# Peptides against a protein of PDB entry 3EFO, part 55

Target 1, 262 residues: chain A of PDB entry 3EFO
Amino acid sequence: SQLADLYKSCETDALINFFAKSAFKAVLHQPLKVIREILVNQTAHMLACYRKNCASPSAASQLILPDSMKVLPVYMNCLLKNCVLLSRPEISTDERAYQRQLVMTMGVADSQLFFYPQLLPIHTLDVKSTMLPAAVRCSESRLSEEGIFLLANGLHMFLWLGVSSPPELIQGIFNVPSFAHINTDMTLLPEVGNPYSQQLRMIMGIIQQKRPYSMKLTIVKQREQPEMVFRQFLVEDKGLYGGSSYVDFLCCVHKEICQLLN

## One batch from the design tools (peptide)

Design b1_p24_2_s2 (made by RFdiffusion4, then SolubleMPNN; from b1_p24_2, 10 letters changed)
Fold by OpenDDE base, seed 4:
Structure b1_p24_2_s2 (fold): chain B 262 residues (1-262), chain A 24 residues (1-24)
Amino acid sequence: as target 1 above (262 residues)
Amino acid sequence: SAAFREELKQEVDEILAELAEKRA
């Protein structure tokens, strides 16, 4: 059907860009609570419409999404959890204003990375390969105490190190003998010069070259205070300031869909 | 319910995994 074709042709990334800009514009003259409610309702309405008009009969408990919008709830949750849409005193007005302005000027690709970061398992790097490691989902469950992960969202870059990160990798990246010796105050990796270091730098360079803004590097040790900041970018998890996990959000959306279809 | 939550999680997990991989 024509309607089904429309849903299939719609791209989630474009929708999220639109919703983000619309919401961030609305922040100037509407309460945050209202904006969030509108976003949830719009999401539910879109998905309910698809289910009603395009999907085959199925159990009420099943979440049915068109291929083009399979990840819409995930990105929508990321949007809802963004500091711009959160009324928390812990978040400075300046930071919210800054991010709002940035998103208002972002293209589709930029906004996608911004809301859902790229998380790369650096500890799995093959120095002989030119391929980037396969990204993992932005959740704490995907981290490993033995691992080293690079996170980038187009504005920030984090290098997260597990407490049990391999000493050889630590030596390779930082030229220090152990995890404890890593200086987290640095914003640049040292020029160690070994193949692993060069490969990591290359990866970071590739990521940076695709982005319009220079990303500042933050080195994060697991279980240290700055890790709390890093965890805010694990967008599939519950947020520190009350944001829902993606699963919780899915449940919420599903409930709204059911209400619309009853 | 917990069961429903898990079901939804399973339905989306594969999609999200694929998404993560494609974005690398």
Scores: peptide ipSAE 0.029, ipTM 0.648, DockQ to the pose 0.050; fails the geometry check
Fold by OpenDDE base, seed 3:
Structure b1_p24_2_s2 (fold): chain B 262 residues (1-262), chain A 24 residues (1-24)
Amino acid sequence: as target 1 above (262 residues)
Amino acid sequence: SAAFREELKQEVDEILAELAEKRA
């Protein structure tokens, strides 16, 4: 059908870029609450339409999404959790204005990375491989106190260290004997020169490649105050300044779809 | 990353399946 063909042609990355720019343009003349409601309704309506007209018969309680848009809810939630669409006093007007302007000029690939960061478990690095480690979902549940993770969203880069991260890796990356000795004020990794250090630097270079902005590196220790900033980039979790977890949002969308299909 | 996207899709499918069962 014509509708089925339309849905097959839709890609989540393009849709999220469109919704982001549309919403961020609307911020200038509509209340944030209204904008958020519109985004949720549009998402639910689109998915409900697919369920009604394109999906195979199934139980009404089942959430059936087209393959091309199965991850749309997670990205939509990331958009809704962006500071531009949040009206919290803890977020400065300047920061919202800055991010709004950035996103308005982003291409599809850039916006995808911006809203859903890349989180890499670098403690699993194979120094004999030139491949990047497999990314994990952006949630605290995927972190480990024994792990070291690199997060990048195209604008910022974070190196997160668990309190029990391996001393040998700490030595390899920072040339210090322990977690406690790491200086988090640095914005550049030292040139230690060992294979692990070189591999990490290579990975950072690959991540930086093809990005329009130079990402500043922030070193973050688990359980220190700056970790709170880092956690805001774990977009699947409930936000400190608002926004639902991905699971909660998915439930909300499902409920809305069911209501539309009654 | 294309590989990561596929993994995410698979995980989402699992979540959706679980949610479907929970709400049935």
Scores: peptide ipSAE 0.050, ipTM 0.704, DockQ to the pose 0.796
Fold by OpenDDE base, seed 2:
Structure b1_p24_2_s2 (fold): chain B 262 residues (1-262), chain A 24 residues (1-24)
Amino acid sequence: as target 1 above (262 residues)
Amino acid sequence: SAAFREELKQEVDEILAELAEKRA
């Protein structure tokens, strides 16, 4: 059907970019609550329409997403959890204004990375490989106390260190003997000169070269206060300021879809 | 329900894994 073809041709990335810009524009004239409701409704209606008109018959309990939109819900949740769409006083007006302006000018590729960051397990680096490590889902469940992770969203770069990070990696990256000796105030990694350090720097360089803005590096130690900031970029998890986890959001959307189909 | 949540998580796990990989 024509509808099926339409859904097949739809690009989730483009849709999210559109929704983000539309929502962020609307912030100036509409209540945040209304904007959020519209976004959720649009998501549900779009997916409900697909299921009703394009999908093969299936159990009502199943979530059926078109291939082209299979990641729409996760991105939508990320959008909803963005500080621009949150009215919490803990979020500075300047930060909201800044991010709003940035997104309004972002292309599709930039917005994708912005809303769903890249999270790389640095502790798994193969120093002999020219390939980037496989990214993991942006959730605390994918972190390890023994691990080191690099997170980038096009604007910020975080190097997260587990409390049990291998001393040899700490030495390799920071040239210090232990986790406790890492200076989290640094914004640049030292040029230690070993293969591991070089590989990490290469990875950071690759990530940076694709982005229009210079990403400031923040070193984050697990269980220290700054980790809270880092955790906000784990977009699949429950947000600190009222944002839902992805699973909770997905459940909500699913229920709404079911209601629309009844 | 918890069961439903788990079902959804399983269903989208591969999707999100793929998404993450595409970022690399």
Scores: peptide ipSAE 0.101, ipTM 0.727, DockQ to the pose 0.050; fails the geometry check
Fold by OpenDDE base, seed 5:
Parts: sequence; structure tokens; C-alpha cells
Structure b1_p24_2_s2 (fold): chain B 262 residues (1-262), chain A 24 residues (1-24)
Amino acid sequence: as target 1 above (262 residues)
Amino acid sequence: SAAFREELKQEVDEILAELAEKRA
């Protein structure tokens, strides 16, 4: 059908870019609550339309998504949780204005990475491989106290260290004997010169490639105060200043879809 | 319900895995 063809031709990355810019423009003349409702309704409506007109009959409990929009809810939730669309007083006007302007100028590729960061388990690196480790979901549930993770969203880069990170890796990266000796004030990794250090630096370089902005590196220790900032980039979790977890959002969207179809 | 949430979470695992790979 014509509708099926339309959904097939849709690209989630382009859609989220469009929705983001449209929403951020609307912030200037519409209440945030209304904007959020519109975004949720648009998402539900699109998916409901697909289910009604394009999908084969299935159980109501199933979330049926066209291939081109499989990750649309994921990115939509990230958009809804962006500080620009949150009305909490804890978020400064300056921060909202800054991020608003950034996104308004972002291309499709930039916005994709911005809304859903790349999170890499660095502790699993094979120093003999030139391949990047497989990214994990942006959730605290995917972190490990024994792990070291690199997070990047095109603007910021974080190196997160679990409290039980392997001393040998700490030595390899920072040239210090233990977790306690790591200086989190540094913005550059030392050139230790061992294969692990070189591999990590290479990975960081690859991530930085083709990005319009130079990402500042922030070293974060688990359970220290700066970890709070890092956790804001775990976009599948419940936001510090508002916003649903991804699971909760999916449930919400599913309910809306069912309501539209009944 | 909690059961539904868990089921939904499992259903979207493949989607999220694909997302992770797309940016690799």
C-alpha cells in the first residue's frame, strides 16, 4: 500500500531531527507541556496508523514497528528528556538556551549521536584488535563496578570508572597504582605508551573523527559527585530532573496506541 | 504491570542492539 511504502521510506534519524527542531522552535511560543503532549501524540499516531493499515493482525500486547521506525520511540524519549523540554527550575535558562541553539544547527548524524550517546565497555578491549567494542545500552543497568566505560554524545566525552576497576587497567591508562590515585581533574589521558593505552587513545580518536566539535574528556569515578552529571547521559534511565525511563515511555506509547485503535 | 514491562523490554532488545551497532 501507499502507506506501507511511506513507512518504508521514512528514516528515523531524519524524523527525530525534524521533531527536535520543530519542538525547539515551538518552545518560543508554546507551553512545554503542550509541546511534549504533541510529540507523544505524534509518535503514537504514527505507530497506530502503521499498525492499523500496514501490519498483519497480531496481539494487542505486541509492539509492532516498521523497520524504518524501530528506534523512533527510543529517540523520542531522549528528545522528551532533553533539558530544553523540561520545565524544572533546577535547569538554568542558560543551559536550555545553549542546548536549544546547538540542536537547531545540528545535522541528522549529529542529532542522532547527541540524543542517544555511544557507550563503550573499555574494560573488554582486545589490544590486538582494531575493532571498537560493541556499544551497550545507555543505562546504569549495563554498567559494572568492575568496568571502565567510555561515553560520547558528540559534545562531551566521559571515561567512567567503576569502584572495582581492574588495577592493571588503571595502571595501563593512568600510570597510577589504584583507583584512589586517579586524578579526575585531568582532561587528557597520559601517554603511558603500553598497548592498552594506545588502543584507548585510538578509540577516542575514532569517536572524535567527523565530529564538528572537539569533545572535552571528563574522567568520572563511580560514587563521586561528578557521576551525577554522567548519569544524565544514561538516557534510558529516569532523568534526574524529570522524564521517564525508556521502559515507562514505551508503556505510555503503547497505551496511547491501543486507545487510538479502540 | 511489572510483567508487561519486562515483556516489552525483551521485545525491544533487538531494536536497541541494532541501534548500538548503527553507530559503531
Scores: peptide ipSAE 0.030, ipTM 0.665, DockQ to the pose 0.050

Design b1_p24_2_s3 (made by RFdiffusion4, then SolubleMPNN; from b1_p24_2, 10 letters changed)
Fold by OpenDDE base, seed 2:
Structure b1_p24_2_s3 (fold): chain B 262 residues (1-262), chain A 24 residues (1-24)
Amino acid sequence: as target 1 above (262 residues)
Amino acid sequence: MEAFKEELKKEVDELLEKLAQERE
């Protein structure tokens, strides 16, 4: 059917860009609560329509998504948890306004990265490889106390260090003997000059080159106070200020779809 | 990035399957 073809051709990246811009425009004239409700409703209606008209017959209790929009709920949840739509006390009004304006001008690729950051396991770097490490899901469940992770969303860059991160890597990156000696106030990595340091810097450079804005680097130690800021970028997890985990959001969407179909 | 998307989709699919099973 024509409708089925439409869903096949519709990509999540484009949709989230559209929804984000629409919502961020609406912020100027509508309450945030209303905007969030509309977004959830639109998501549910769209997916319900697919379920009703395009999907093969199945149990009503089963959530069925088109392949092209399989991860739509993930990104929608990220959008809903963004500081523009979900006010957070740690985010200034100016910062919120700035992000809103940026998103309004973002292309599909930029908005995708902005709402769902890239999280790279730096501790797995192969200095002999020219390939970037495979990104992992933006969830605490993917972190390791023994690991070092680089997170980037196009505007911010975080280097997160587990409390048990390898001393040799710490030495390689920071030229300090231990985790405790790492200065989290630095915004630039030292030029240590060893292969690992060079590889990391290269990776950071590649990530930066693909983005229109210079990303500020923040060094984050696990279990220190600033880690709370970093955790807000783990977008699949439950937020501190009202944001749902992806799983919870998915359940919510499912329930709403069922209600629409019954 | 494309590889990551594919991995993400696979994991989401698993979650969806689990969700479906829980609702039955």
Scores: peptide ipSAE 0.034, ipTM 0.671, DockQ to the pose 0.867; fails the geometry check
Fold by OpenDDE base, seed 5:
Structure b1_p24_2_s3 (fold): chain B 262 residues (1-262), chain A 24 residues (1-24)
Amino acid sequence: as target 1 above (262 residues)
Amino acid sequence: MEAFKEELKKEVDELLEKLAQERE
């Protein structure tokens, strides 16, 4: 059907951009609770409509969605957990205003990266390869105490180091003998001059070249206080300020869809 | 409920993995 084809061709990134800007505009005139409810309802209705009109009969327990929209709840949950929509006292009004203005000017590609960051396993780098390592899902479950990860969302860049990260990599990146010697106050990596250091710098450069804003680098050690800030960008996980994990949100959306169809 | 969550998770996992990789 024409409707089925439309859903199959739907670009989730464009939808999220639209919903984000619409919601952030509405913040000026509507209560946050109402805005969040509207976003959830819109998502549920869109997906319910597809199931009703386009999907073949199937078990109610299955999430029957077009492939292009299966990830929509993930992004929607990220949007709902954004500081602009959370209204938590721990978040300053200045930060909310800043992020609101940024998103209002973002294109589809920028908002995509902003709401779902890129997370790269740096410890897997092949110094002889010019290819970037394959990105992993933004969840703590994908981190390793023995690993080093680079996270970027277009505004911030984090270099996360596991407590058991390889000393040879630490030496290669920071020119220090151990994890304990790494200075997390630095915002720039030292120019050590070895192939590994050079490749990491190149990767960071490539990521930066695609973004309109200069990303500040923050070095994060596992189990230290600044890691809490880093964890906020692991968007698939439960948020620090009451936001649900993507799995929990998926269940909520599914339940809402079932209610709409029954 | 946990079993249900895991089932839904599996349905999306493959797509999310691909999505993460394609953003490069």
Scores: peptide ipSAE 0.026, ipTM 0.626, DockQ to the pose 0.049; fails the geometry check
Fold by OpenDDE base, seed 3:
Structure b1_p24_2_s3 (fold): chain B 262 residues (1-262), chain A 24 residues (1-24)
Amino acid sequence: as target 1 above (262 residues)
Amino acid sequence: MEAFKEELKKEVDELLEKLAQERE
């Protein structure tokens, strides 16, 4: 059907860009709670319409989504948890205003990365490879206490260090003997000069070159207070300040869809 | 409810894995 074709042609990336800009514009005139409710309702209605008019008959327990929108709830959840729509104490008013303005001007590619960050396992670097390490899902479940991870969303860059990260890697990156000696106030990595350090710097450079804005580096130690800020970028997980995990949000959306179809 | 969540999760897990990797 024509409607089915429309859904197939609608890409999540474009939709989330649209929803983000619409919501962020609405912030100027409507309460945040109302905006969030509208977004959820719009998502549910859109997907309910698809199920009703385009999908094959199925049990109510099945989540039937168009292929192009299967990850829409994930991105929508990220949008709903964004500091512009859900205020967080660690984010200043100025920062929220800044992010709002940035997103209002973001293209589809930029908003993709912004709402779902790139998370790279730096501890797995192959110093002989010119390829970036394979990114992992933005969830705490993908982190390791023995690992070191680089997260980037186009605006911020974080280097997360597990409490049991290898001393040799710490030495290689920071030129200090242990985790405890790492200075998290640094915004630049030292030029240690070994292959591992050089490759990490190269990777950071590559990531930065692909983005229009300069990303400030924040070094984060596991179990220290600043890690809580970092964890908010693990967008699949439950948020600290009212944000749902993607799974919980999926359930929520599914419930709403079922209600609409009853 | 837990089983239900797992089923929903399973449907999008592969896509999320792909999504993460495509950010390179």
Scores: peptide ipSAE 0.038, ipTM 0.682, DockQ to the pose 0.050; fails the geometry check
Fold by OpenDDE base, seed 1:
Structure b1_p24_2_s3 (fold): chain B 262 residues (1-262), chain A 24 residues (1-24)
Amino acid sequence: as target 1 above (262 residues)
Amino acid sequence: MEAFKEELKKEVDELLEKLAQERE
């Protein structure tokens, strides 16, 4: 059908870029609550239309998403949780305004990274390989107290260290004997010169490559106060200020779809 | 609701894993 063809042509990344810019423009003349409601409704209506007109007959209790939009709810939830649409006490008005302006000028590739960050397990690095480690999902459940992770969203870069991260890696990266000796006020890694340090720096360079903005590095220790900021970038998790987990959001959308179809 | 959530996770997990890895 013509409608089915339309859904096949839809790309989630492009849609999110469009929705983000539309919503961020609307911030200037509409209440945030209204904007969020509109986004949720649009998501539900779009998916309800697919189910009604394109999906195979199935139980009403089953969520059916088109292939091109299976991850749309994930990104939509990230958009809804963004500080531009959901005010957070730790984010200043100036920072919110800055992010708004940045997104308004972002291309599709930039916005997708911005809303769903890249999270890399650095402790698994192969110093003999130029390949990046396999990224993990942006959730606390994927972190390890014994691990070291690098997170990047195109604007910010975080190096997260578990409380039990290997001392040899800490020594290799920071040239200090233990976790406690790491200075989190640093914005640049020291030039230690060993293969692991060089590999990490290379990876950071690759991530920075082809990005329009220079990402500032923030070093984060597990269980310290700055970790709270880092956790805001674990976009699949439940937010501290009203943001839902991706699963909870999916349930919400599913419920609304069912209501629309009844 | 719990059973439904688990089902959703299974359906979306593969896509989310792919999403995370596509950026390499």
Scores: peptide ipSAE 0.047, ipTM 0.687, DockQ to the pose 0.050

Design b1_p24_2_s4 (made by RFdiffusion4, then SolubleMPNN; from b1_p24_2, 9 letters changed)
Fold by OpenDDE base, seed 4:
Structure b1_p24_2_s4 (fold): chain B 262 residues (1-262), chain A 24 residues (1-24)
Amino acid sequence: as target 1 above (262 residues)
Amino acid sequence: SAEFREELKEEVDQLLAELAAERA
């Protein structure tokens, strides 16, 4: 049907861009709670409509999503958990205002990365390969105490180091003998000059060149205070200040869908 | 329910893994 084709042709990233801009505009006139409720309701309504009109008969308990919107709830949850819509004490008013304004001008690709960061396991880098490492899901469950991860969302870049990060990699990146010696106050990696360092810098450069804004680098040690900030970018996880995990959000949306279909 | 949550988790986990791989 034409309707089914419309759903299939709809791109999640475009929808999220639209919802984000609409919501961020509404922040000026409506309470955050109301905006979040509207977004959830809109999401549920869209998915309910699809189920009603496009999906084959199925059990009411089953969540059915079109291929083009399979990950819509994931990104919607990211939007809902953003500091603009979910005020967090650690984020200043100025920062929230700044991010709001940025998103209002973002293209689809920019907003996509902004809401769902790229998380790269750089400890797996092959210095002989020109390929970027495969990104992992933005969840604490994907981190490793033995690993080093680079997170980028188009505005911020984090280098997260596990407490058991390999000393050879630490030496290669920072030219220091151990995890304890890493200075987290630095915003630039030293020019160590070895192949691993060069590869990492190249990767960072590639990521940066694809983005319109210069990303400041923050070095984060596991179990140190700044890690709390980093964890807020692990958007699939439950937030510290009321944000749901993606699974919990899916359950919430499913409940709303069922209510609409009954 | 716990069962439903687990089912959703498995499905979405696979999808997100694929997405992450494509974005890298």
Scores: peptide ipSAE 0.029, ipTM 0.668, DockQ to the pose 0.081
Fold by OpenDDE base, seed 3:
Structure b1_p24_2_s4 (fold): chain B 262 residues (1-262), chain A 24 residues (1-24)
Amino acid sequence: as target 1 above (262 residues)
Amino acid sequence: SAEFREELKEEVDQLLAELAAERA
């Protein structure tokens, strides 16, 4: 009963914030590999404990998670794939140190967005609506060569353009005739003044709102070199430098839980 | 976004169900 109450009171966002700060503190005196192992083990033990003590009787092979923690694995995987815990060649030591310090001061809402970015299909914008488009999961499988997507994690903002993105949208956003004419060196969108441009700018403003840091805009063309940086923010995908996909991580956690319950 | 979180939760539930079925 007491344990069940504890699990019911736990929220994924708060747990991720806690795990992030504890792990990032540990980076100062423990190897990254050890820290990652601890995080996985803690996650597995916590979920195994719930399964054993709180969940309804079911097959031992079934992965049963409390409602408040069902999305914990996906966010935990995002944490494990962060450049502070999983170094990447393209990320400098100074940048990792900077991100570590930022996260150490982040509230629950900020850390949630930081580890799992918001990815918006802006090619679906209704210029007559004031509502944001529905976010999609952070995976390449959710991108489209015909689409334009805005990604934001509270620190960075990316505008990703598919190679076959609609010319009319390109014209509307950049005031250029085609994809090839887009200058990716710009950090600000031009003030084109049409409804679509205005709507996009409004959305960007809303995303920036209530965020403690100003997000610099990076324009990314599909299949160009800078896209590789963008892909690292697609946190559900397998990383280039040892980070697991969400599915693989979930399987790993499931295996660990089963082992603990045997 | 709270709405997106709920959507993600639903998708995760489905994935968990599939995983459970695969390992049963």
Scores: peptide ipSAE 0.022, ipTM 0.572, DockQ to the pose 0.782
Fold by OpenDDE base, seed 2:
Formats: sequence, structure tokens, C-alpha cells
Structure b1_p24_2_s4 (fold): chain B 262 residues (1-262), chain A 24 residues (1-24)
Amino acid sequence: as target 1 above (262 residues)
Amino acid sequence: SAEFREELKEEVDQLLAELAAERA
């Protein structure tokens, strides 16, 4: 059907861009609660409509998402958890205003990265490879105390270090003997000159080149206070100041879809 | 239920992984 074709042709990232801009525009005139409710309802209605009109008969208990929209819920949840819509106290008014304005001008690719960051396992780098490491899901469950991860969302870049990060990697990146010696106040990595350092710098460079804004680097040690800021970018997890985990959001959306179909 | 949540999660895990990889 024409409708089925429409859903197949829909791009989740484009939809998120649209919803984000619409929501962020509405923030100026509508209560945040209302905006969030609308977004959830729109998500549920869209997916319910697809299931009703396009999907093959299936068990009502199953979540059926078109291929083009399978990741819509996760991105929608990321949007809902954005500081512009949640107004988290740890984020200044100016920062919220800044992010809002940025999103209003973002293209689809930029907004996609902004709402769902890229999280790279740096500790797995192959210094002989020109390929970037495969990104992992933005969840604490994907982190390792023995690992080092680079997170980027187009505006911020974080280098997260597990408490048990290999000393050799610490030495390679920071030219210090141990995790404890890392200065988290630095915003630039030293040019150590070894292959690992060079590879990391290359990766950071590649990521930066794809984005219109300069990303300030923040070094984050696991279990230190600044890690709390970093964790807010693990968008699949439950937010500290509100917002559901991705899984919980999926359940919520599913229930709402079922209600709409009954 | 926990089982239901896992079922839903599994539906998109592969796609998210692929998407993440493509963005890298």
C-alpha cells in the first residue's frame, strides 16, 4: 500500500530532527510536560498506525516496528531526556538555551549524533588499523572498569577512564605512570608520540572534522564527581534527574500502542 | 516484566549496533 511505502521510506533520523526542532520551538510557548506528552503520544500513534495499517497480522503482545523506524523509540527517548525538555538543574539556563538554538539549526546527521552520542572503546584500538573502533551502545553496561572510552555528540567530547584502565594505555595517552596521576583539568591530550597516542588523536580528529563545532575535551575518571556529567550522555540509561531508560521507554511506548489498537 | 523488556530490547539491539557502526 501507499501507506506502507511511506513508512518504509521514512527515515528515523529525519523524524527525530523534525520532532526535536518542533519540540524545541514549542518550549518557548508550551509547558515542558505538555511537550513531552505530545512527543510520546505522537510516537505511539505513529507506530500504532503502522501496525494497524501496514503490518502483517501478529500477536498483540509483539512490538512491531517498521525497519526504517525500529530505532525511533531510542532516539525519541534521547530527545525526551535532553536538558532542553527536562530542564535538569545541573544544566544552566544558558546552556539549555544554547543547545536549543543549536538543535534548531542542525541537520539530520548532526542531530542524530547530538541525541545519541558515539561511544568508542578506545582501549580496543588497533594502532595498525585506519578504521575507527566500532561504537558501542550508550549505556554504562557497555563500559568496563578496565576500559577507556571516547564519547562524542558533536558538541562535547569525553574521554572516560575506568579505574582499572591499563597503565600502559595511561602511559601511552597521558605520559603518566598511573590512573591517579592523570590530570582531569586538561582539555588537550599531550602529544606523546607513540602509535597509540597518534591513533587516538587521529580518531579524535576524524570525529571533530565531521562536526561544525569544536568539541572541548573533558577527561573523566570513573568514580570521580565529574563522571556524573559524563553519565548523562549515556542516553540509554535511566537519567539522574528524570527520563526513562531506553528499555523502560520501550515498554511504555508498547503499552500505549496496545491501548491505541484496542 | 523483565522478560518482556528483554524481548523488546532484542528487537532493536542489532539495528542499533549496526547504526552505531555505520556512524563510526
Scores: peptide ipSAE 0.025, ipTM 0.622, DockQ to the pose 0.080
Fold by OpenDDE base, seed 1:
Structure b1_p24_2_s4 (fold): chain B 262 residues (1-262), chain A 24 residues (1-24)
Amino acid sequence: as target 1 above (262 residues)
Amino acid sequence: SAEFREELKEEVDQLLAELAAERA
């Protein structure tokens, strides 16, 4: 059908870029609550239309997504949880303005990374590999106290260290004997010169080369205060200043779809 | 409700894993 062809021609990243720019333009003219409602409604309507016209019969509990929009809900939730669309006093006007202007000028690839960061398990690095480690989902559930993770969203880069990170890796990266000795005030990794350090630096370089902005590096220790900032980038989780977890958002969207189809 | 959430989570896990892999 023409409709099926239309859905197949859609790309989630392009749609999210469009929705983001549209919403961020609208914040100048409309209440945030209305904008959020529109975004949720648009998501539900698109998915309901697909289910009605393109999907095979399925159980009521199933959320059927077209391949071209399979991750639309997760990105939409990330958009909804962006500081620009949140009416919280904890978020400064300057931060909102800054984020708004950034997104308004972002291309599709940049906005994709911005809304859903790349999270890499650095503790699993193979120093002999030229490939990046496989990214994991942006959720606390994917972190490990024994792990080291690199997060990048095109604007910020974080190196998160679990409290039980391997001392040999800590020494390899920072040239210090233990987790407690890591200086989190540094914005650059030392040039230790071992293969692991070199590999990590290479990975960071590759990530940076793909982005138009220089990403500031922040070293984060688990259970220290700066970790709270890092956790805000775990976009699948419930937001500190509002916004649902991804699972909760899916439930919300599913309910709305069911209402539209009844 | 809890069961429903878990079902949805499982359904989407593969999709998100694919996304993560594509971005690596």
Scores: peptide ipSAE 0.023, ipTM 0.595, DockQ to the pose 0.050

